# Peptides against a protein of PDB entry 1EMU: the designs that were tried, part 111

Target 1, 132 residues: chain A of PDB entry 1EMU
Amino acid sequence: PPYLKWAESLHSLLDDQDGISLFRTFLKQEGCADLLDFWFACTGFRKLEPCDSNEEKRLKLARAIYRKYILDNNGIVSRQTKPATKSFIKGCIMKQLIDPAMFDQAQTEIQATMEENTYPSFLKSDIYLEYT

## One batch from the design tools (peptide; made by RFdiffusion4, then SolubleMPNN)

Design b2_p26_6_s1 (from b2_p26_6, 12 letters changed)
Fold by OpenDDE base, seed 4:
Structure b2_p26_6_s1 (fold): chain B 132 residues (1-132), chain A 26 residues (1-26)
Amino acid sequence: as target 1 above (132 residues)
Amino acid sequence: SKEEEEEKEEEELLKELIEEEISKKK
């Protein structure tokens, strides 16, 4: 069953809507749902191909991601991303150089955080165990 | 204010972006 695949890798968990739902519920209880939301935001953002018609939208999205997750010094995402990474993102925003990959390093760092901490904890949680 | 409206719009765009990605999953 799918829940067994979730235990095999974070990737499998994040490819399943039910898995995502349960994991997000867990993260919310732990006060770190922003980790997952940021991860998906980065993925979605990277998929947006730059063009004249979506330039404004992409800039708005980039600013939104930056303001919500990177600029917030009290946020879990900000605390789990390196200063150099955050500075790079800030630079992109300030210069309005919105490359699809501008959040890749930050996403990688947040993914590592989940892999090392919240994902293992989720597999030991009542939420996951009761589902199985 | 203009700033508040801009922030609200950005927040909505962000929500839509996340929801869209999740909706594509199995």
Scores: peptide ipSAE 0.717, ipTM 0.932, DockQ to the pose 0.917
Fold by OpenDDE base, seed 1:
Structure b2_p26_6_s1 (fold): chain B 132 residues (1-132), chain A 26 residues (1-26)
Amino acid sequence: as target 1 above (132 residues)
Amino acid sequence: SKEEEEEKEEEELLKELIEEEISKKK
């Protein structure tokens, strides 16, 4: 069943709507749901191909991601991303150079955080165990 | 205020972006 695959890799968990739902519920209880939301935001953003018609939207989205997760020093994402990574993103925003991959490093760092901490904890949680 | 409107718009954009990605999953 899918829940067994979820225990094999974070990738499998994040590719399943039920898995995502349970994991997000767990993260909310831990006060770190922003990790997951940021991860998906980065993925979605990267998929938006730059063109004349979506230039403004892409800039707005980039600013939104930056302000919501990177700029907020009290946020879990900001605390789990390196200063150099945050500085790079800030630079992109200030220069309005909005490359699809501008959040890749930050996403990698947040993914590592989940892999090392929240994902293992989720597999030991009542939420996951009750589902099995 | 203008700032509040911008924040609201950003929240909606993020919400839509995330929901779109999740909706494509199995």
Scores: peptide ipSAE 0.717, ipTM 0.931, DockQ to the pose 0.823
Fold by OpenDDE base, seed 3:
Structure b2_p26_6_s1 (fold): chain B 132 residues (1-132), chain A 26 residues (1-26)
Amino acid sequence: as target 1 above (132 residues)
Amino acid sequence: SKEEEEEKEEEELLKELIEEEISKKK
């Protein structure tokens, strides 16, 4: 069953809507839902191909991601991303150099955070165990 | 305020982006 795949890899968990839902519920209880939201935001952002028609939208989205997750010093994402990574993102925003990959490093760092902390905890949570 | 309105817009954009990605999953 899918829940067994979720225990095999975070990737499998994040590829399943039911898994995502349960994981997000767990993260909300832990005050860490932003980790997941940021991860998906980065993925979605990277998929947006730069073009004249979506330049403004991409910039707005980049700003949104930056302001919501990176600039928020009290946020879990900000606390789990390296200063150099955050500085790079800030630079991109300030210079309006909005490369699709501008959040890749931050996403990698947040993914590592989930892999090392929240994901293992989720697999030990009542939410997951009761689902199984 | 203008800043508040801009923030709300950004929140909506983020929400849509995230929901779209999740909706693509099985």
Scores: peptide ipSAE 0.718, ipTM 0.932, DockQ to the pose 0.823
Fold by OpenDDE base, seed 5:
Structure b2_p26_6_s1 (fold): chain B 132 residues (1-132), chain A 26 residues (1-26)
Amino acid sequence: as target 1 above (132 residues)
Amino acid sequence: SKEEEEEKEEEELLKELIEEEISKKK
């Protein structure tokens, strides 16, 4: 069943809507739901190919991601990303140099945080165990 | 204000982006 695949890899968990829903519920209880939302935001952003017609939208999205997750020093994403990574993103925003991969390093760091902390805890949680 | 309007628009775009990615999953 799918829940067994979720225990095999975080990727499998994040590739299943039921898995995402349960994991997000768990993260909310832990005050860490922004980790998951940021991860999906980065993925979605990277898929947007730059062109003349979407330049403004891409800039707005980049600013939104930056302001919500990176700029807020009290946020879990900000606390789990390295200063150099955050500075790079800030630089891109200020210079309006919006490369599709500009959040890749931050996404990698947040993914590592989930892999090392929240994902293992989720697999030990009542939410997951009761589902199995 | 204009700033509030821009921030609101950015927030909505972000929400849509996340929801779209999740909706593509099985």
Scores: peptide ipSAE 0.716, ipTM 0.932, DockQ to the pose 0.919

Design b2_p26_6_s2 (from b2_p26_6, 14 letters changed)
Fold by OpenDDE base, seed 4:
Structure b2_p26_6_s2 (fold): chain B 132 residues (1-132), chain A 26 residues (1-26)
Amino acid sequence: as target 1 above (132 residues)
Amino acid sequence: MEEEKEEKEEEELLEELIKETIAEKK
């Protein structure tokens, strides 16, 4: 069953809507749902192909991601991303150089955080165990 | 007021992006 695959890799968990739902519920209880939301925001952003018609939208999205997760020094995402990574993102926003991959490093760092902390804890949680 | 409007729009776009990205999963 899918829940067994979730225990084998975070990738499998994040590729399943049911898994995502359960994991997000867990993260909300832990006060760190922003980790997952940011991860998906980065994924979605990278998929947007730059073109004349969506340039404004992409800039707005980049600003939104930056303001919500990177600029907020009290946020879990900001605390789990390196200063150099945050500075790079800020630079992209200020220069309006919005490359699809501009959040890749930050996403990698947040993914590592989940892999090392929240994901293992989720597999030990009542939410996951009761589902299985 | 203009900044507030822009921020709200950005937040809505972000929320939509996240939802759609998740919706594409299996």
Scores: peptide ipSAE 0.729, ipTM 0.936, DockQ to the pose 0.937
Fold by OpenDDE base, seed 1:
Structure b2_p26_6_s2 (fold): chain B 132 residues (1-132), chain A 26 residues (1-26)
Amino acid sequence: as target 1 above (132 residues)
Amino acid sequence: MEEEKEEKEEEELLEELIKETIAEKK
């Protein structure tokens, strides 16, 4: 069953809507749902192919991601991303150089945070165990 | 006021992006 795959890798968990739902519920209880939301925001952003018709939308999205997760020093995403990574993103925003991969490093760092902390804790949580 | 409108729009776009990205999963 899918829940067994979720225990094998974070990737499997994040590819399953039921898994995502349970994991997000857990993260909300832990006060760190922004980790997951940011991860999906980065994924979605990277999928947007740059073109003339979506240039403004992509810039707005990039600014939104930056303002909500990177600029907020009190946010968990900001606390779990390296200064150099945040500076790079800021530079992209200021220069309006919006490459699809501009959040890749930050996403990697947040993914590592989940892998090392929240994901293992989720697998030991009542939410997950009761689902199994 | 105009800045607030811009931020609101950006937030809405972000929310939709996240929802749509998750919706594409299995």
Scores: peptide ipSAE 0.730, ipTM 0.937, DockQ to the pose 0.934
Fold by OpenDDE base, seed 3:
Structure b2_p26_6_s2 (fold): chain B 132 residues (1-132), chain A 26 residues (1-26)
Amino acid sequence: as target 1 above (132 residues)
Amino acid sequence: MEEEKEEKEEEELLEELIKETIAEKK
């Protein structure tokens, strides 16, 4: 069953809407749902192909991601991303050089955070165990 | 007010992006 795959791979968990829902619920209880939301924001952003028609939208989205997760010094995403990574993102925003991959490093760092902390905790949570 | 409006619009775009990205999953 899918829940067994979730225990084998974070990727499997994040590819399953049921898994995402449960994981997000868990993260909300832990006060760190932003980790997941940021991860999906980065994924979605990277999928947007740059073109004349969506240039402004992509810039707005990049700014939104930056403001919501990177600039917020009290946020868990900000705390779990390296200064150099945040500086790079800021630079892209300021220069309006919005490459689809501009959040890749930050996403990697947040993914590592989840892998090392929240994901293992989720697998030990009542939410997950009751689902199994 | 203009800045606040712009930020709200950006936030809405972000929320939609996240929702859509999740919706694409299995």
Scores: peptide ipSAE 0.730, ipTM 0.936, DockQ to the pose 0.934
Fold by OpenDDE base, seed 5:
Structure b2_p26_6_s2 (fold): chain B 132 residues (1-132), chain A 26 residues (1-26)
Amino acid sequence: as target 1 above (132 residues)
Amino acid sequence: MEEEKEEKEEEELLEELIKETIAEKK
């Protein structure tokens, strides 16, 4: 069953609608749902092919991601990303150089945070265990 | 006021992006 695959890798969990739903519920209870939302925001952003017609939209999205997750020093995403990574993102925003990969390093760092902390905790949670 | 409107629009775009990205998963 799918829940067994979720325990084998975070990738499998994040590739499954049911897995995402349960994991997000768990993260909300832990006060760190922003980790997952940021991860998906980065994924979605990278998929947007840059062109003249969507330049403004991409800039707005980049600013939104920056403001919500990077700029807020009290936020969990900000606390779990390296200062150099955050500075790079800020620089891209200020210079309006919006490359599809501009959030890749931050996404990698947040993914590592989930792998080391919230993902293992989720597999030990009542939410997951009761689902199995 | 105008700045507030801009922030609201950006927030809505972000929310939509996340929703759509998740919806593309199996």
Scores: peptide ipSAE 0.729, ipTM 0.936, DockQ to the pose 0.921

Design b2_p26_6_s3 (from b2_p26_6, 12 letters changed)
Fold by OpenDDE base, seed 4:
Structure b2_p26_6_s3 (fold): chain B 132 residues (1-132), chain A 26 residues (1-26)
Amino acid sequence: as target 1 above (132 residues)
Amino acid sequence: SMEEKEEKEEMELLEELIKEEIATKK
């Protein structure tokens, strides 16, 4: 069943709406749902092909991601990203140089955080074990 | 204010982006 695949890789978990729902519920209980939301935001943002018609939208999205997750020093994403990574993103925003890959390093760091901490904890949680 | 309206719009776009990305999953 799908829940067995979720235990094999984080990728499998994040590719399943039921898995995402359970994992997000768990993360909310741990006060770190922003890790997952940021990860999806980065993925969605990277998929937006730069063009004249969506330039303004992409800039607005980049600013939103920056303001919500990077600029907020009290946020879990900010605490789990390197200062140099956050500085680079800030630079892109200030210069309005909005490359599709501008959040890639931050996403990698947040993914590593989930792999090392929240994902293993989820697999040991009551919410996951009761589902199995 | 104009600034508040712009920030609200940005956050709405972000919420939609996340929602749509999750909706693409099986």
Scores: peptide ipSAE 0.747, ipTM 0.949, DockQ to the pose 0.923
Fold by OpenDDE base, seed 5:
Structure b2_p26_6_s3 (fold): chain B 132 residues (1-132), chain A 26 residues (1-26)
Amino acid sequence: as target 1 above (132 residues)
Amino acid sequence: SMEEKEEKEEMELLEELIKEEIATKK
């Protein structure tokens, strides 16, 4: 069953809408749902092809991601990303140099945080265990 | 204010981006 695949790989969990729903519910209870939302935001952003017609939209999205997750020093994403990574993102925003990969390093760091902390805790949670 | 309007629009775009990405999953 799918729940067994979720226990084998975070990637499998994040590729399944049922898995995402359960994991997000767990993260909300832990006060760190922003980790997951940021991860999906980065993935979605990277898929947007740079072109003349969507330059403004991409800039607005980049600014939104920056303001919501990076700029907020009290946020879980900000606390789990390295200062150099946050500074790089800030620089891209200020210079309006919006490369599709500009959030890749931050996404990697947040993914590592989930792998090391929230993902293992989820697999030990009542939410997951009751589902199995 | 104009600044608040711009921020609101940006956050709406962000929410849509996340929802659309999750919707592509199986």
Scores: peptide ipSAE 0.747, ipTM 0.949, DockQ to the pose 0.936
Fold by OpenDDE base, seed 3:
Structure b2_p26_6_s3 (fold): chain B 132 residues (1-132), chain A 26 residues (1-26)
Amino acid sequence: as target 1 above (132 residues)
Amino acid sequence: SMEEKEEKEEMELLEELIKEEIATKK
């Protein structure tokens, strides 16, 4: 069953809508749902092909991601990303150099945070255990 | 204000992006 795959890898958990829902609920209880939302935002953003028709939309999205997750120094995403990474993103926004991969390093760092902390805790949580 | 409207639009786009990405999952 899918819930067994969720325990095998974070990737499997994040590839299942039911798994995502449970994990997000858990993260909300821990005050760190932004980790997951940021991760999906980065993935979705990277999939957008840079072209004339998408230029304005991509800039707006990049700005939104930056403002919500990176600029907020009190946010969990900001606290779990390295200063150099945040500085690079800021530079891209200021220069309006919006590469599809501009959030890759930040996403990697947030993914590592989930792998090392929230994901293991989720597998030990009542919400997951009660589901199984 | 115009700035507030722009920020609101950006955040709406972000919410849609996340929603659409999750919707692609099985």
Scores: peptide ipSAE 0.746, ipTM 0.948, DockQ to the pose 0.929
Fold by OpenDDE base, seed 1:
Structure b2_p26_6_s3 (fold): chain B 132 residues (1-132), chain A 26 residues (1-26)
Amino acid sequence: as target 1 above (132 residues)
Amino acid sequence: SMEEKEEKEEMELLEELIKEEIATKK
């Protein structure tokens, strides 16, 4: 069943809407749902191929991701990303150089945070165990 | 203000991006 796959890898969990829903509920209770939202934002952003027609949209999205998750020093995403990574993103925003991969390093760091902390905790949570 | 309006629009785009990405999953 799908819930067994969720326990095998974070990737499997994040590829299933039911898994995502349960995991996000857990993260909200832990006050760190932004980790997951940021991860999906980065994935969605990277899929947007640059072109003349979507340049403004991509810039707005990049600014939104930066402002919500990177700029806020008290935010969980900001606290779990390295200063050099945040500085790079800031530089991209300031220079308006919006490459699809500009959030890749930050996403990697947030994914590692989930892998090491919240994902294992989720598998031990009442939310997950009651579902199984 | 104009700045607040622009920021609101950016955040709405972000919310839509996240929702659409999750919606693509099985």
Scores: peptide ipSAE 0.748, ipTM 0.949, DockQ to the pose 0.941

Design b2_p26_6_s4 (from b2_p26_6, 11 letters changed)
Fold by OpenDDE base, seed 3:
Structure b2_p26_6_s4 (fold): chain B 132 residues (1-132), chain A 26 residues (1-26)
Amino acid sequence: as target 1 above (132 residues)
Amino acid sequence: SEEEKEEKEEEELLEELIREEIATKK
């Protein structure tokens, strides 16, 4: 069943809407749902192909991601991303150089955080165990 | 304020982006 695959890899968990829902609920209880939301934001953002028609939208989205997760010093995403990574993102925003991959490093760092902390904890959580 | 409106718009775009990405999953 899918829940067994969730225990095998974070990737499997994040590819399943039920898994995502449970994981997000868990993260909310832990006060760190932003980790997951940021991860999906980065993925979604990267999928947007730059073109004249969506340039403004992409810039707005980049700004939104930056303001919500990177600029917020009290946020878990900010705390779990390296200063150099955050500085790079800031630079892109300031220069309005919005490359689809501009959040890749940050996403990698947040993914590592989840892999090392929240994901293992989720697999030990009442939410997951009761689902199994 | 105008800045507030812009920020709210950006936030809505962000929420939509996340929601749509999750919706693509199985």
Scores: peptide ipSAE 0.728, ipTM 0.940, DockQ to the pose 0.940
Fold by OpenDDE base, seed 5:
Formats: structure tokens, sequence, C-alpha cells
Structure b2_p26_6_s4 (fold): chain B 132 residues (1-132), chain A 26 residues (1-26)
């Protein structure tokens, strides 16, 4: 069953809508749902092919991601990303140089945080265990 | 204010982006 695949890798969990739903519920209880939302935001953003017609939209999205997750020093994403990574993102925003890969390093760091902390905890949670 | 309007628009775009990305999953 799918829940067994979820325990084998975080990637499998994040490729399944049921898995995502349960994991997000768990993260909300832990006060760190932003980790998952940021991860998906980065993936979605990277998929947007830059062109003249979507330049404004991409800039708005980049600013939104920056303001919500990076700029807020009290946020879980900000606390789990390195200062140099955050500074790079800020620089891109200020210069309006919006490369599709501009959030890749931050996404990698947040993914590592989930792998090391919240993902293992999820597999030990009542939410997951009761589902199995 | 105009600034608040811009921030709200950006937030809505972000929420849509996340929702659509999750919706692509099986």
Amino acid sequence: as target 1 above (132 residues)
Amino acid sequence: SEEEKEEKEEEELLEELIREEIATKK
C-alpha cells in the first residue's frame, strides 16, 4: 500500500496527495506547515518558464515567496535556511533578477530539515500510525 | 493602501501556485 512507500522516502510521500494531506496536517500541529508549503512553492516556481508575457507574474510570485518565508525572521523557513542563502534570494529580488532556480538552494536546505526532523517524526506520529 | 493591495495579490498568487502544484500529484 502507498503508506509503506511513504516510509521508504520523503519523495514518495510528497508525490502522493493522500500522503501530502496527512503530512501537512501533522506539520500544522507542529507549527511548521510552512516547510512543506515553501517546498511546493519553490517547485511550482521553478516550473514557470520565463518569457516576456509572464515576467510580471514571476516577479510577484518571487516577492511573495520571499516576504512570506524568507523575510520573516520568526518563521520556521527563515530559521532553517542559511544566512547566505537568504541574502542571495534578497539580492535577486532587489535586482529583479528572477531566475527559475533562484530558490533551489533554499529548497534543498528546507528539504534537508524535513528529512532530518519532521519526516521521521511524522512516521512515528499517531496520524501516520493510525492510518496504517 | 496600494501597498496592501499588492501584497494581497502576491499572497493570492502564491496560494494558487502551491495549490496547483499539489494538484498535479497522484
Scores: peptide ipSAE 0.727, ipTM 0.940, DockQ to the pose 0.941
Fold by OpenDDE base, seed 1:
Structure b2_p26_6_s4 (fold): chain B 132 residues (1-132), chain A 26 residues (1-26)
Amino acid sequence: as target 1 above (132 residues)
Amino acid sequence: SEEEKEEKEEEELLEELIREEIATKK
């Protein structure tokens, strides 16, 4: 069953809507749902192919991601990303150089945070165990 | 204010982006 795959890898968990739902519920209880939301935001953003018609939208999205997750010094994402990574993103925003991969390093760092902390904890949580 | 409108629009775009990405999953 899918829940067994979720225990094998974070990737499997994040590819399943039921898994995502349970994991997000857990993260909310831990006060760190932004980790997951940021991860999906980065993935979605990277999928947007740059073109003349979506230039403004991509810039707005990039600014939104930056303001919500990177700029907020009190946020879990900001606390779990390296200063150099945040500075790079800020530079992209200020220069309006919006490459699809501009959040890749930050996403990698947040993914590592989940892999090392919240994902293992989720697998030990009542939410997950009661589902099994 | 104009700034508030811009921030609201950006927030809505972001929420939509996340929602749609999750919706593509199994």
Scores: peptide ipSAE 0.728, ipTM 0.940, DockQ to the pose 0.923
Fold by OpenDDE base, seed 4:
Structure b2_p26_6_s4 (fold): chain B 132 residues (1-132), chain A 26 residues (1-26)
Amino acid sequence: as target 1 above (132 residues)
Amino acid sequence: SEEEKEEKEEEELLEELIREEIATKK
């Protein structure tokens, strides 16, 4: 069953809507759902191909991601991203240089945080265990 | 204000982005 695959890798968990739902519920209880939301935001953002018609949208999205997750010093994402990474993102926003990969390093750092902390904890949680 | 309007629009775009990305999953 899918829940067994979820325990094999975070990738498998995040590739399943049911898995995502359960994991996000768990993260909300832990006060760190922003980790997952940011991860998906980065993935979605990277998929947007730059063109004249979506330039404004991409800039708005980049600013939204920056303001919500990076600029908020009290947020879990900000606390789990390196200063140099955040500074780079800020620079991109200020210069309006919105490359599809501008959040890649931050996403990598947040993914590592999930892999090392929240994902293992999820597999030990009542939410996951009761589902199995 | 215009600033508030812009921020709300950005937030809505962000929420949509996340929702759509998750919706692509199995």
Scores: peptide ipSAE 0.727, ipTM 0.940, DockQ to the pose 0.927

Design b2_p26_7_s1 (from b2_p26_7, 10 letters changed)
Fold by OpenDDE base, seed 5:
Structure b2_p26_7_s1 (fold): chain B 132 residues (1-132), chain A 26 residues (1-26)
Amino acid sequence: as target 1 above (132 residues)
Amino acid sequence: SEREEEEEEKEEDELLEELIQEAIAS
């Protein structure tokens, strides 16, 4: 069953629409839904192929991701990303150097946070156990 | 202007929401 695969890896969980929905519900209860939203924002951003026609859109998206998750010092994403990583992203925004991989390090750090904290807690939660 | 900045931020937020939903659905 899919729920068994979810327990094997976070990747399997995030590759399943039902898994994502259940996990996001759990994260919202914990006040940590931004971790997942940021992770998907980074994934979506990296998939955008740079070209003349989408340069403005990519810049706007980068700014939005930065403002929403990195700039807010009280946010969970900001608290779980290293200062050097946040500084690098800020630099990219200020210089308007919008590489598809500019959020990769931040995404890695947030993924590690989920792997070590919220994901294990999810597997022990009533919401997951009742689903199984 | 302040109003223009607010509208730009709103547009950026909408783009971000669409980006996230598309990534989740993929």
Scores: peptide ipSAE 0.691, ipTM 0.924, DockQ to the pose 0.985
Fold by OpenDDE base, seed 1:
Structure b2_p26_7_s1 (fold): chain B 132 residues (1-132), chain A 26 residues (1-26)
Amino acid sequence: as target 1 above (132 residues)
Amino acid sequence: SEREEEEEEKEEDELLEELIQEAIAS
């Protein structure tokens, strides 16, 4: 069953709608939902193909991601991203150089945070165990 | 103005929410 795959890798969990739902619920209980939201924001952003018609939208999105998760010094995403990574993103925003991959390093760092902390805890959580 | 900036920020937040939901759904 799918829940067994969820325990095999975070990738399998995040590739399953039910898995995402349960994991996000768990993260919300832990006050860490921003980790997952940021991860998906980065994924969605990278999928947007740059073109003349969406330049403004992409800039707005990049600014929103930066403002919500990177600039907030008290936020969990900010606390779990390296200063150099945050500085790079800030530079992209300030220069309005909005590459699809501009959040890749930050996403990697947040993914590592989930892999090492919240994901293992989720697999030991009541919400996951009761689902199995 | 401050109001214009707040409205722009709200628009950005809405775009972000849509982006996240789309990514989750895909």
Scores: peptide ipSAE 0.692, ipTM 0.925, DockQ to the pose 0.962
Fold by OpenDDE base, seed 4:
Structure b2_p26_7_s1 (fold): chain B 132 residues (1-132), chain A 26 residues (1-26)
Amino acid sequence: as target 1 above (132 residues)
Amino acid sequence: SEREEEEEEKEEDELLEELIQEAIAS
């Protein structure tokens, strides 16, 4: 069953709607839901093809991601991203150079945080175990 | 103005929420 694949990799968990739902519920209880929301924000952002018609939208989205997760020094995403990574993102925003890949490094760092901390904890959680 | 900035921020937040939901649903 799918829940067994969730225990094999974070990738498998995040490819499953039920897995995502359970994991997000767990993260919310731990006060870490921003990690997952940011991760999906980055994924969604990268999928947007730059064009004249969506340039303003992409800039607004980039600013929103920056303000919500990077600029907030007390936020978990900010605490789990490198200063150089945050500085790079800030630079992109200030210069309005909005490349689809501008959040890739930050996403990688947040993914590593989940892999090392929240994902293993999720697999030991009552939420996951009761589902199995 | 401050009101305009708040409205712009709300719009950005709404766009962000939609982006996240779409990514999750993919």
Scores: peptide ipSAE 0.694, ipTM 0.926, DockQ to the pose 0.965
Fold by OpenDDE base, seed 3:
Structure b2_p26_7_s1 (fold): chain B 132 residues (1-132), chain A 26 residues (1-26)
Amino acid sequence: as target 1 above (132 residues)
Amino acid sequence: SEREEEEEEKEEDELLEELIQEAIAS
C-alpha cells in the first residue's frame, strides 16, 4: 500500500496526494509547513518555461517566493538555506535574471533539511502511525 | 503609492498560492 512506500522514500511521499496532505498537516503542527510549500513552489516555478508572454508572471512569482521564504530571516526556510544561496537568489531578483533553475540550490537544501529532520519525525508521528 | 505596492504584493501572493497548489496537484 502507498503508506508503506512513503516510509521508503520522501519522494514517494511527495508523489502521493494523501501522503502530501498528511505530511503537510504534520509540518503545520510542527510550525514548519513552509518547508514543504517552498519545495512545491520551487518545483512549480521550474516547470514554467520562459517565454515572452509569461516573463512578467515569472518575475512576480520569483519575487513572491523570495519575499515569503528567503527574505524572512525568522522563517524556517531562510534559516535552513545557506547565505550564499540566498544571496544568489536575491541577485537574480534584483537583476531580473529569472532562470527556471534559480531556486534549485535552495530547494535542494530544504529537501535535505526535510530528509534529515521532519521526514523521519513524520514517520514516527501519531499522524502517520494512526493512518497505518 | 504604498497602497498600490500592497495590492501588487497581494497579487504576487495569489500567484504563488496558485503555483503551489498546482504543483501539489500535479
Scores: peptide ipSAE 0.696, ipTM 0.926, DockQ to the pose 0.965

